# Designs tried in a protein design run: peptides against a protein of PDB entry 4XPM. Part 5

Target 1, 160 residues: chain A of PDB entry 4XPM
Amino acid sequence: VMLHSKNVKGFLENTLKPYDLHSVDFKTSSLQSSMIITATNGGILSYATSNNDVPKNSINEINSVNNLKMMSLLIKDKWSEDENDTEEQHSNSCYPVEIDSFKTKIYTYEMEDLHTCVAQIPNSDLLLLFIAEGSFPYGLLVIKIERAMRELTDLFGYKL
Target 2, 67 residues: chain B of PDB entry 4XPM
Amino acid sequence: DIKGTIAFDTHGNVIESTGVGSQRIEDIGDLSKVTLDAEGFAQVQGDSLLVHLYKRNDITLAVYTSA

## One batch from the design tools (peptide; made by RFdiffusion4, then SolubleMPNN)

Design b2_p17_5_s1
Fold by OpenDDE base, seed 2:
Structure b2_p17_5_s1 (fold): chain B 160 residues (1-160), chain C 67 residues (1-67), chain A 17 residues (1-17)
Amino acid sequence: as target 1 above (160 residues)
Amino acid sequence: as target 2 above (67 residues)
Amino acid sequence: DEERKKLKELHDKILNA
């Protein structure tokens, strides 16, 4: 099944949901945002946010979108730098992973007080980006994005 | 008997924590250095709690008990 | 042995999340 724009949006919306590890006394917050962006320019191809109470075309929505654009660009830049930095690729914030024989990396980045992680969709010009509150543990965030990326096989190899 | 838990990955990052484990995230540094037996288990005596360790698939689970 | 079984069970919950 091909992932169309609507399907991608719905997928990202689903990733916002808290991750249940079946621990009685443990719960996570929803992701603040989930995005697919271009690795080249950090342009947002699709996104979902947990703050959907903002009226469309309102100044608050514009500010929210602008904030996402800013964060996506910043993270893309950091990712690009790290992809060209051997030390960063061996740092504690880099998780090499393999999905269906495709190798990629998951990076965790502290953005202000937010916890973020980003990963290149295998062999593609696209990045999957999760933004969460600081209370969201990085170890779980990495697992979450890895599992999500395994569901995006239709985007593997996508080139702009 | 379980007072709390901590699960962490090979990078020392938390996956989940419950109970007293949520207040003892700093233990991960030491717990990650504990030598496990052939089955992936170990026990470490803490200040007042016993820590039971089990690692499989690069995920370590620490369970805090009173004894 | 029983304690180890419990640990494995708890660990499995994490792996299967």
Scores: peptide ipSAE 0.685, ipTM 0.943, DockQ to the pose 0.757
Fold by OpenDDE base, seed 3:
Structure b2_p17_5_s1 (fold): chain B 160 residues (1-160), chain C 67 residues (1-67), chain A 17 residues (1-17)
Amino acid sequence: as target 1 above (160 residues)
Amino acid sequence: as target 2 above (67 residues)
Amino acid sequence: DEERKKLKELHDKILNA
């Protein structure tokens, strides 16, 4: 069964939830944003944000969406450059992973004071993008996005 | 008594940290170079704290104790 | 042995979180 747009958004909203290790004194903040974007143009297909205090159709909401569009485009461009750069693919910011026999890469990018993580959904024209506060550790962010991708098998091989 | 912990991946990136471990992220560089035994364990004495290491599934856990 | 057991348990909690 293919994921519908509303299901995808709900999925992304769930990824926003903080990591809480109940057995120890460790808990993260919620992700700032979670997005599925096109690898070709960085266009946003679906997104979720933890900032729900902004009224809909307000100027602040518009600005927030525009900011997400800008960030998605910037990250897409960086990702595209790295995918065409063997040295960047061997950097410490690149995590090669395999999911159900499909190979993909997870990249971590510092965006101002934010920690971001992006990965191509296997064999697709889509990227999964997490944006978190600077306090969110990269190692955990990578684990989080890998686990999320494993739940998006319906999008594997999706071509625009 | 555990004074803190650090968990990190093979890239040296933090997964989680607690207690004094949160203030010793810079230790990861040295801890990642420690030779582990056949079961994945090691101990390293540093300053006034003892660091207990355990690695499995590419995740290293460092536990700081006073003894 | 007890210390190692505790260490493994903590590690497992991370993996299963």
Scores: peptide ipSAE 0.688, ipTM 0.943, DockQ to the pose 0.872
Fold by OpenDDE base, seed 5:
Parts: C-alpha cells; structure tokens; sequence
Structure b2_p17_5_s1 (fold): chain B 160 residues (1-160), chain C 67 residues (1-67), chain A 17 residues (1-17)
C-alpha cells in the first residue's frame, strides 16, 4: 500500500497525539507540528499542526504557515551542516539508529523555547520533523520519532 | 512509597519524570555514572531520598523513595 | 525481591508505551 498525500497528512495528524507512557502522573502535551520536508531545500511536502481552530485565510493562519516554513528551512540547514560534520554526528544531540537494516540519524534541536527533532527517512531525500513545547522531554521525542519512522517504510529510499 | 521517578536515555535526555523526580533532573549526570550490578540494579543514598536504579535496553529508570 | 519486581514493571511500561 502506497502512501499518498491524504494518507501522509492523516499519519502526521496522528503523530500529534500526546504520548502516554502508562504513568498516572505523566502525560505530554500534543506536538505543535509534525512535518515531512525535503532534505534538499527544506520544502514542506506535508504537515499537521495542533492549532486547527484558526480561520482559513486569516492573518493568523498565514503567519502560522509562514512560521512553519521558516522553521523547516532553519532545521534543514542545521541538519545539512551536521551531516557534513563528523564532530556533530558524535555529539549528544545525534542518535544513530537502525530500522529494518537501514541506518539513519535522529537530531535534537532547540528552536527558541521549542523542542524539535528531525530524522532523515532511511535512504531518502525526505526528513521527518517534530516540533513540541519546551516541556516535552527530548528523550521521549526521540523515541516518538523513531517509532513513527518505522511506520513510513513506503517512503524508504524515496528520491526526488 | 514512591516519591517520584526519572527515566532517561544513554544521552542523558529525559524520557519521563514524575513527582520529586521532575525537580531532580540535574541528578541524571551523577546517576548515569553509577555502577549497576549484573542484573542492572543499583541504589544510591541521597540527601533525604533513596534512589533505586534499573537499566535495560539503554533506558535507565530512577525511582525516588524515602530513606 | 518485590522491590526489584516493581521496578522492572515500571520500566516495562516505559518500553511498551
């Protein structure tokens, strides 16, 4: 079964859900945003956001979309730099992982007061990007994005 | 019984925290250096709290109890 | 050891979340 635009959008929307570790005393907020972007240009192919109550074509919606575009570009740029820097790949912000014999890396980046993580979908020209509030723990964010990538096997090896 | 918990990964990043653990995130640095037994357990006596450690699959769980 | 058992159970909840 191949993923198309609607399926990808729905997938990203599902990733927004709060993470429950089955602890009575712990529950996260929803992700602010979940995105699939191009590794080359940082262009947004698909995205989901928790703020769905903004009227369409409103100033607030435009600002929100523009903000996502800016964040995706900035994170892509930093990711690109780190992928060409051996020291950064060995930093505490880089998680090498293997999914179905495919190797990739998960990076954590702080964007102002937000917690973000990004990972290249294995052997592809695509990045998966999560944006959360500062209260969302990085360790949990990494686990969340790794598990999400395991559901995107149809995109493994995707080239633009 | 349990006053709080901290779970963290091998990078020292928090996975979850509850109770007093949420206010003791700075303990991760020291807790990550504790030598565990063959089964993955250890105990560390703190100021007024006892910390119970268990590590498996690269995730360390610290449970805070009264000393 | 009941205490160790409880600790493992809590850890399992994290792994299976």
Amino acid sequence: as target 1 above (160 residues)
Amino acid sequence: as target 2 above (67 residues)
Amino acid sequence: DEERKKLKELHDKILNA
Scores: peptide ipSAE 0.687, ipTM 0.943, DockQ to the pose 0.765
Fold by OpenDDE base, seed 1:
Structure b2_p17_5_s1 (fold): chain B 160 residues (1-160), chain C 67 residues (1-67), chain A 17 residues (1-17)
Amino acid sequence: as target 1 above (160 residues)
Amino acid sequence: as target 2 above (67 residues)
Amino acid sequence: DEERKKLKELHDKILNA
């Protein structure tokens, strides 16, 4: 199945759903946001958010989108720094992974009270970014984004 | 008689926690250092609770029981 | 034993989630 812009949007929306481990007395919240951004500038190519109760074209919507843009840029900058820092790549916040013989890294970042993780789509100029509440465990967030990445093979190797 | 659980990865990050495990996240540091047997199991006595460990596929599960 | 079986079952739920 080829990924089109609408398909990507729908995919990201699906990633927002809580991760159910079928464990006793455990259930995560929905992701706050899920985005595909450019590794170059942190620009948002596609995004989904669990906060859909804001009227379209309202000031609140604009503010929320602007907030996402800001977070995207900040995380992109941190990611860029870490990609040039071997020590950071060997920290507990970096997960080297291999998907279909393609290597990438998953980074976890604390953004104020939020738990985030970001990963470069293999061999691409794109990053996948998950933003969750602080109650969302990092280990699970990493698993979630890795599995999501495996479904984005059409974007592997995508260059801007 | 499970009182709680903690699952964590090789980086020491939590995957899931339940019951008393949710209040014992700090145990991961010590639990990650426990030597497991050939099948990936171990038991560690801590205070009033017994911790049962099982690791497979780089995920460690700790189960807290009273005995 | 039963205890180990239980652990494996719980662990499998995590792996297969």
Scores: peptide ipSAE 0.687, ipTM 0.943, DockQ to the pose 0.769

Design b2_p17_5_s2
Fold by OpenDDE base, seed 3:
Structure b2_p17_5_s2 (fold): chain B 160 residues (1-160), chain C 67 residues (1-67), chain A 17 residues (1-17)
Amino acid sequence: as target 1 above (160 residues)
Amino acid sequence: as target 2 above (67 residues)
Amino acid sequence: SKEREELRKLHDEILNA
């Protein structure tokens, strides 16, 4: 069954949920944002945000969306540069992974005080992007995004 | 009694930390070099705390105890 | 041992959370 736009958004919203360990005192904040963007232009195809207190069609919502657009573009540009830089691909911020025989990479990027993680959906023109607070550990972000990627098999090979 | 924990990946990035572990993130460098037994376990005596290590599936868990 | 089992349980929780 193919993923529809509404299903994708719901999926992204689910990724926002915090990580909670019950045997020890550890619980993260929710992700700030979760997005699927184009690898070519950084255009947002779908997104979810943990800020649900902003009325729809308000000026604040517009500003929030514009901010996401800016961040997605910046991260896409950084990702694109790194994909063309062998040295960056061997940095500690790059995680080569294989999902269902498809190879991809997970990158962690610091954006101001935020922790971000981005990965190309295997063999596609799409990127999955997580944005979290600075307290969200990178190792956990990588785990989250890898697990999320495994659930997006319908988008594998998607070309614009 | 557990005084804290650190879990980290093969890149040395934190997955989780609690208690005294949250204040000892710098220990990851040394802990990642510890030789584990055949079952993936090890113990390392620190300053006043004992560190219990267990690694499986590229995730290392460090548990700090007082004894 | 009981100690090792506790470590395994904690580790499993990380993997399964």
Scores: peptide ipSAE 0.718, ipTM 0.942, DockQ to the pose 0.819
Fold by OpenDDE base, seed 4:
Structure b2_p17_5_s2 (fold): chain B 160 residues (1-160), chain C 67 residues (1-67), chain A 17 residues (1-17)
Amino acid sequence: as target 1 above (160 residues)
Amino acid sequence: as target 2 above (67 residues)
Amino acid sequence: SKEREELRKLHDEILNA
């Protein structure tokens, strides 16, 4: 089944769900945002947010979207820099991973008080980006985004 | 009699933490250096708590108990 | 042992949650 715009949106919405353990008292918050952006310009192709209380077409909605655009650009820029920096690729903030024989990297970035992680969808011009609260552990973010990326095989090799 | 837990990856980043483990994230540095047995287990006595370690699939689980 | 089994179970939950 091929991913369509609506399907991608729904997929991203599902990634927002919190992580919950049953044997111990551990439950995360929902992700604040989940996005697919372009690796070239950081343009948002699709996004989901846990903040659904903002009226549509309101000034607050516009401001929130603009904030996401800003964050996506900043993270894309940092990602681009790190992809050209061998030292950064060997830091504890970079996770080389292989999905179905395709290699990619997961980066974690602290953005103000937020915890973020980003990964290039294999062989594509797209990045998957998660934004979470500072209480969301980075190790868990990495696991979450890797598992999510494994469900986006339809986007592997996607070129703009 | 679990007092807390920490799970962490090979980069030393937290996956989950509960109880006293949430207050002992700094232990990860030392715990990551502990030699595990052939089955991936170890026990480390520290302070007043016993730490039970189990590592599999690049994820280390630390469980803190009183004994 | 029971202790090790509990560790395995908890670890599995982390892996599969």
Scores: peptide ipSAE 0.717, ipTM 0.942, DockQ to the pose 0.802
Fold by OpenDDE base, seed 5:
Structure b2_p17_5_s2 (fold): chain B 160 residues (1-160), chain C 67 residues (1-67), chain A 17 residues (1-17)
Amino acid sequence: as target 1 above (160 residues)
Amino acid sequence: as target 2 above (67 residues)
Amino acid sequence: SKEREELRKLHDEILNA
């Protein structure tokens, strides 16, 4: 089974859903953005955003898309640096994980007032990227992105 | 009965927090060092609150109660 | 105990949410 562009978009939209506990008063905001980008150039292959009420072709939409492009590039650059830095890989911001015998790493990055996390889809040239508000706990972001990657097995080993 | 909660991972990062737990994130450092019993439980008496700990699958849950 | 069971339930909710 192959993931088509529409399917990937829908998948990313589903990851935006807030985390909600029922037994205690805890509920997060929706993720601001969820993206699949290239590890090489930080190019956006697919994305979803919680702000869907922006008119098409408006100045606000253009600015929003451009902002996503900038954030993806910056995070890709930092990810690339960390992947070549053994010290950073042993920092508290790096989570080594294993999915179906494939090893990858989840990184958490603060970007201004936003909380982000990024992970290389196992054995691929692709990165999965979540962007959330500063109130969104990092530990929860890590759990969300790991669970999401487990649903992207069709992209494991994808090379550009 | 429950005054608040904190859940955190092995890196000390918060997963969730509620009530008084949201104001006591700094407790994670000490709570992560508490020795748990064979079933993954412990209790720690604080200043005015009792902290009930339970850890499983690398996630620690701290529940704050009075007395 | 009932107390421990409540902790388990809350923890399970975190894991499954």
Scores: peptide ipSAE 0.718, ipTM 0.942, DockQ to the pose 0.796
Fold by OpenDDE base, seed 2:
Structure b2_p17_5_s2 (fold): chain B 160 residues (1-160), chain C 67 residues (1-67), chain A 17 residues (1-17)
Amino acid sequence: as target 1 above (160 residues)
Amino acid sequence: as target 2 above (67 residues)
Amino acid sequence: SKEREELRKLHDEILNA
């Protein structure tokens, strides 16, 4: 099944849902944002946010989108640097993973007071990006993005 | 009987924490060094709590109990 | 043991959530 724009948007929206354990009293907040961006320019191809109570075309919506653009660009730049830095690839914030014989890396980045993680969709020019509150533990964030990426096989190998 | 939990990955990053575990994140460093048995279990006596460890699939779960 | 089984169950919940 081909991932169309609407399908991708819906997928990203689903990733926003909080993690909830029932056997113990543990529940996270929703992700602040979930995005697919280009690895080349950090351009946003699709995104979802947990703050949907902003009227469209309002100044607040524009500011929100601009903030996402800024975040995506900054993270893309950091990712690009790390992909060319052997030391960073061996740091505690880099998780090498393999999905269906494709190798990729998950990076965790502290962005101001936010916890973020980004991963290149295998063999593609696309990055999957999660932005969460600082209370969202990195270990869980990594698991979450890995699981999500496994559902994006249609985008594996996508080149711009 | 469970007073709290901590789950962490091989990088020492927290996956989840509850109860007293949320206040003992610093224990991860030592807990990650504990030798587990063939089934992936271990027990470590803390200051006042017993820590039960179980690791599988690169995720370590620590459960704090009073005994 | 019952204790170990509980640990397994809790761990499984983490893996499957």
Scores: peptide ipSAE 0.718, ipTM 0.942, DockQ to the pose 0.797

Design b2_p17_5_s4
Fold by OpenDDE base, seed 4:
Structure b2_p17_5_s4 (fold): chain B 160 residues (1-160), chain C 67 residues (1-67), chain A 17 residues (1-17)
Amino acid sequence: as target 1 above (160 residues)
Amino acid sequence: as target 2 above (67 residues)
Amino acid sequence: SAMKAELKELHDKILNA
């Protein structure tokens, strides 16, 4: 089944849920945000946020969206730089992964007090981006985004 | 009795931590260097706690016990 | 041993999460 915009939105919303390793006494918080953005400009194609209690069309909503736009742009810029930096690709912040014979990389970035990770959807012009609180372990965040990306095969090869 | 746990990846990043393990994240550096046996196990005496290690599929689990 | 079994069990939970 092809992923349509509504399906993508729902998918991203599901990624917000806490990651449960089925280990006693361990549970993460929900992701703050989950987004699909363009690798070229950092434009947001789809996004989901947790605790969206902000009224529609309110100034607070505008500020929230603007914040997401800023975050996406900043992360895209970092990603773009790292993709052109061999040294950064060999740092502990870069996880080379292979999904169904497609190779991509997962990068972790600390943004203020937040933990983020981003990965290029294989052979596409799209990035998947997770934003979490600082309490969310990076190792788990990487696992989470990798597994999520495996569910986005319809977007593999997507070109703008 | 288990006092805590740490699970970490090959990059040294935490996957999960519980109990005293949450306060022992700095141990990952040393634990990652421990030589494991053929089955992927090891034991290391660290501080006052015994650390039991098991690694498989690039994920290392450390379990802290009192003895 | 019991501890080894516990370790493997806990590890499996992580892998299968």
Scores: peptide ipSAE 0.696, ipTM 0.943, DockQ to the pose 0.778
Fold by OpenDDE base, seed 2:
Structure b2_p17_5_s4 (fold): chain B 160 residues (1-160), chain C 67 residues (1-67), chain A 17 residues (1-17)
Amino acid sequence: as target 1 above (160 residues)
Amino acid sequence: as target 2 above (67 residues)
Amino acid sequence: SAMKAELKELHDKILNA
């Protein structure tokens, strides 16, 4: 089943759900944001946020969207730099992964007090981006984005 | 008799933590250097707690106990 | 041992969560 824009939005909304290990006393917060952006310009193609208490069309909503745009651009720039830096690709902030014979990398970035991770959807011009609170462990964030990316096979190889 | 746990990946990043483990994230640096046996197990005596280690599939689990 | 078994069990829960 091919992913439509509505399906992608719903998918991203689902990724916001917290990690809850019922068998032990461990549970995370929800992701702050989940996004698909272009690798070229960091443009947001689809996004979901956990903070939906902002009135629609309000100045606060505009500010929040602008903040996402800013973060997406900054992360895209950092990602682009790292993709051209062998040393950064071998740092602890880079996780090479393979999904169905497609290779990609997951990067973790500290954005002020937020924990973020980003990965190029295999062979595509798209990036998947998670933004979480500082309490969200990086190791788990990496696992989360990898598993999410495995569900986006329809976007593998997508070119703009 | 588990007092807490820490799970971490090969990059030293936390996956999950519970109990006293949540307050001992700094232990990961040393725990990651511990030599495991053929089955992936090890034990390390800490300050007042015993740390049980098990690694499989690039994920290390540390369990803190009193003994 | 019982501890080893519990370690494996907890580890499996993490892998499968």
Scores: peptide ipSAE 0.697, ipTM 0.944, DockQ to the pose 0.817
Fold by OpenDDE base, seed 5:
Structure b2_p17_5_s4 (fold): chain B 160 residues (1-160), chain C 67 residues (1-67), chain A 17 residues (1-17)
Amino acid sequence: as target 1 above (160 residues)
Amino acid sequence: as target 2 above (67 residues)
Amino acid sequence: SAMKAELKELHDKILNA
């Protein structure tokens, strides 16, 4: 079954849900945003946000989308730099992972007061990007995005 | 009686924390250096609390107890 | 050990989340 645009949107919406480790007295907030962007220019192909209380076509919505565009571009740029920096790839903010024999890397980035996590969908021109509140622990965010990528096998190897 | 927990990965990043563990994230640095036994367990006496460690699959769980 | 069993159980919850 191939992933279509509507399926991708629904997938991203599902990633927004809080992550429950089934531990006592622990629960995360929902992700603020979840996006698939291009690795080439940081363009947003699909996105989901927990802030759905903003009326469509309102100034607040436009500002929200613009913020996402800016953030995606900035994260893409930093990701691109790190992908060409051996030292950054060996830092504590980089997690090499292997999914179904495909290798990729997960990066954690602090963006203002937000915790972000980005990873290249294996062998593709696409990045998966999670944006969470500062209270969302990075270790868990990494686990979350890794498991999410395992559900995006249809996008493995996707080239623009 | 468990007073709190911290779970962290090999990068020292928190996965989850509860109870007193949420206030002792700084302990990860020292806890990550503790030598575990062949089964992945260890105990460390902390500040008035006993820390029980268990590591498997690159995830370390620290459980804080009074004894 | 009861404590070790509890540790394993809690750890499993994390792994299986």
Scores: peptide ipSAE 0.695, ipTM 0.943, DockQ to the pose 0.757
Fold by OpenDDE base, seed 3:
Structure b2_p17_5_s4 (fold): chain B 160 residues (1-160), chain C 67 residues (1-67), chain A 17 residues (1-17)
Amino acid sequence: as target 1 above (160 residues)
Amino acid sequence: as target 2 above (67 residues)
Amino acid sequence: SAMKAELKELHDKILNA
C-alpha cells in the first residue's frame, strides 16, 4: 500500500491528536501543526493544523499559512546547520534513532514560545516537522515524531 | 499514596508529569544519576517525600510518595 | 512489592500509550 497525497494529509492530521493517558492525570494539547517539508528549500509538501474554525480563503487563513512557511524555512535552515555541526549532533537536543535499519536524527528546537521537533525521513529529501505549544514536553514530542516516522516507510528514500 | 510522578528520557527531557512531580522537574538532574538495581528499581529519600524510581527501555519513571 | 508492581504498571502504560 502506497501513501498518496491525501493519505499523507490524513496521516498528518492524525498526528495532531493530543496525548491522553487516561489512567493518570496527564493530558496534552493537540499539536499546533504537523508538516512534511523539503530538506532542500523548506518548502511545504503537506501540512495539518489544529482546527480553530478559520474560514477558508480568509485573511486569517492566509496569514496562518504564511506563518507556517516562515517557520518551516527557519527550522530547515537550523536543521541544515546542525547536520553540518558535530557538536550540535551530540547535544541533548539531538536524538539519533534507527528505524528499520535506517539511521536518522530527531532535533528539538524552541521557536519563540513554541516547542518544535524535526526529523529527516530516512534516506530522503523530506523532513517531518511537529509544532506544539510550550506546555508540550519535549520528551513526549520526540516519542511522537519517532513513532510517526515509523509509519512513513513509503517515503523512505524519497528523492526530489 | 502517590503524590505525583515524573517520566523522563535519557536526555533529561520530560515525557510526562503529574501532581507534585509537575513542580519538581528540576529533580530530574539528580534522579538521572541514581544507581538502579538489577531490576531497574531504586528509592531516594527526599525532603518530606520518598521517590520511587523504575527505568526500562530508556524511560525513567519517578513516583513521589509520603513514605 | 506492591509499589514495584505499581511502578511497572504505570511504566507500561506510558510505553503503550
Scores: peptide ipSAE 0.697, ipTM 0.943, DockQ to the pose 0.817

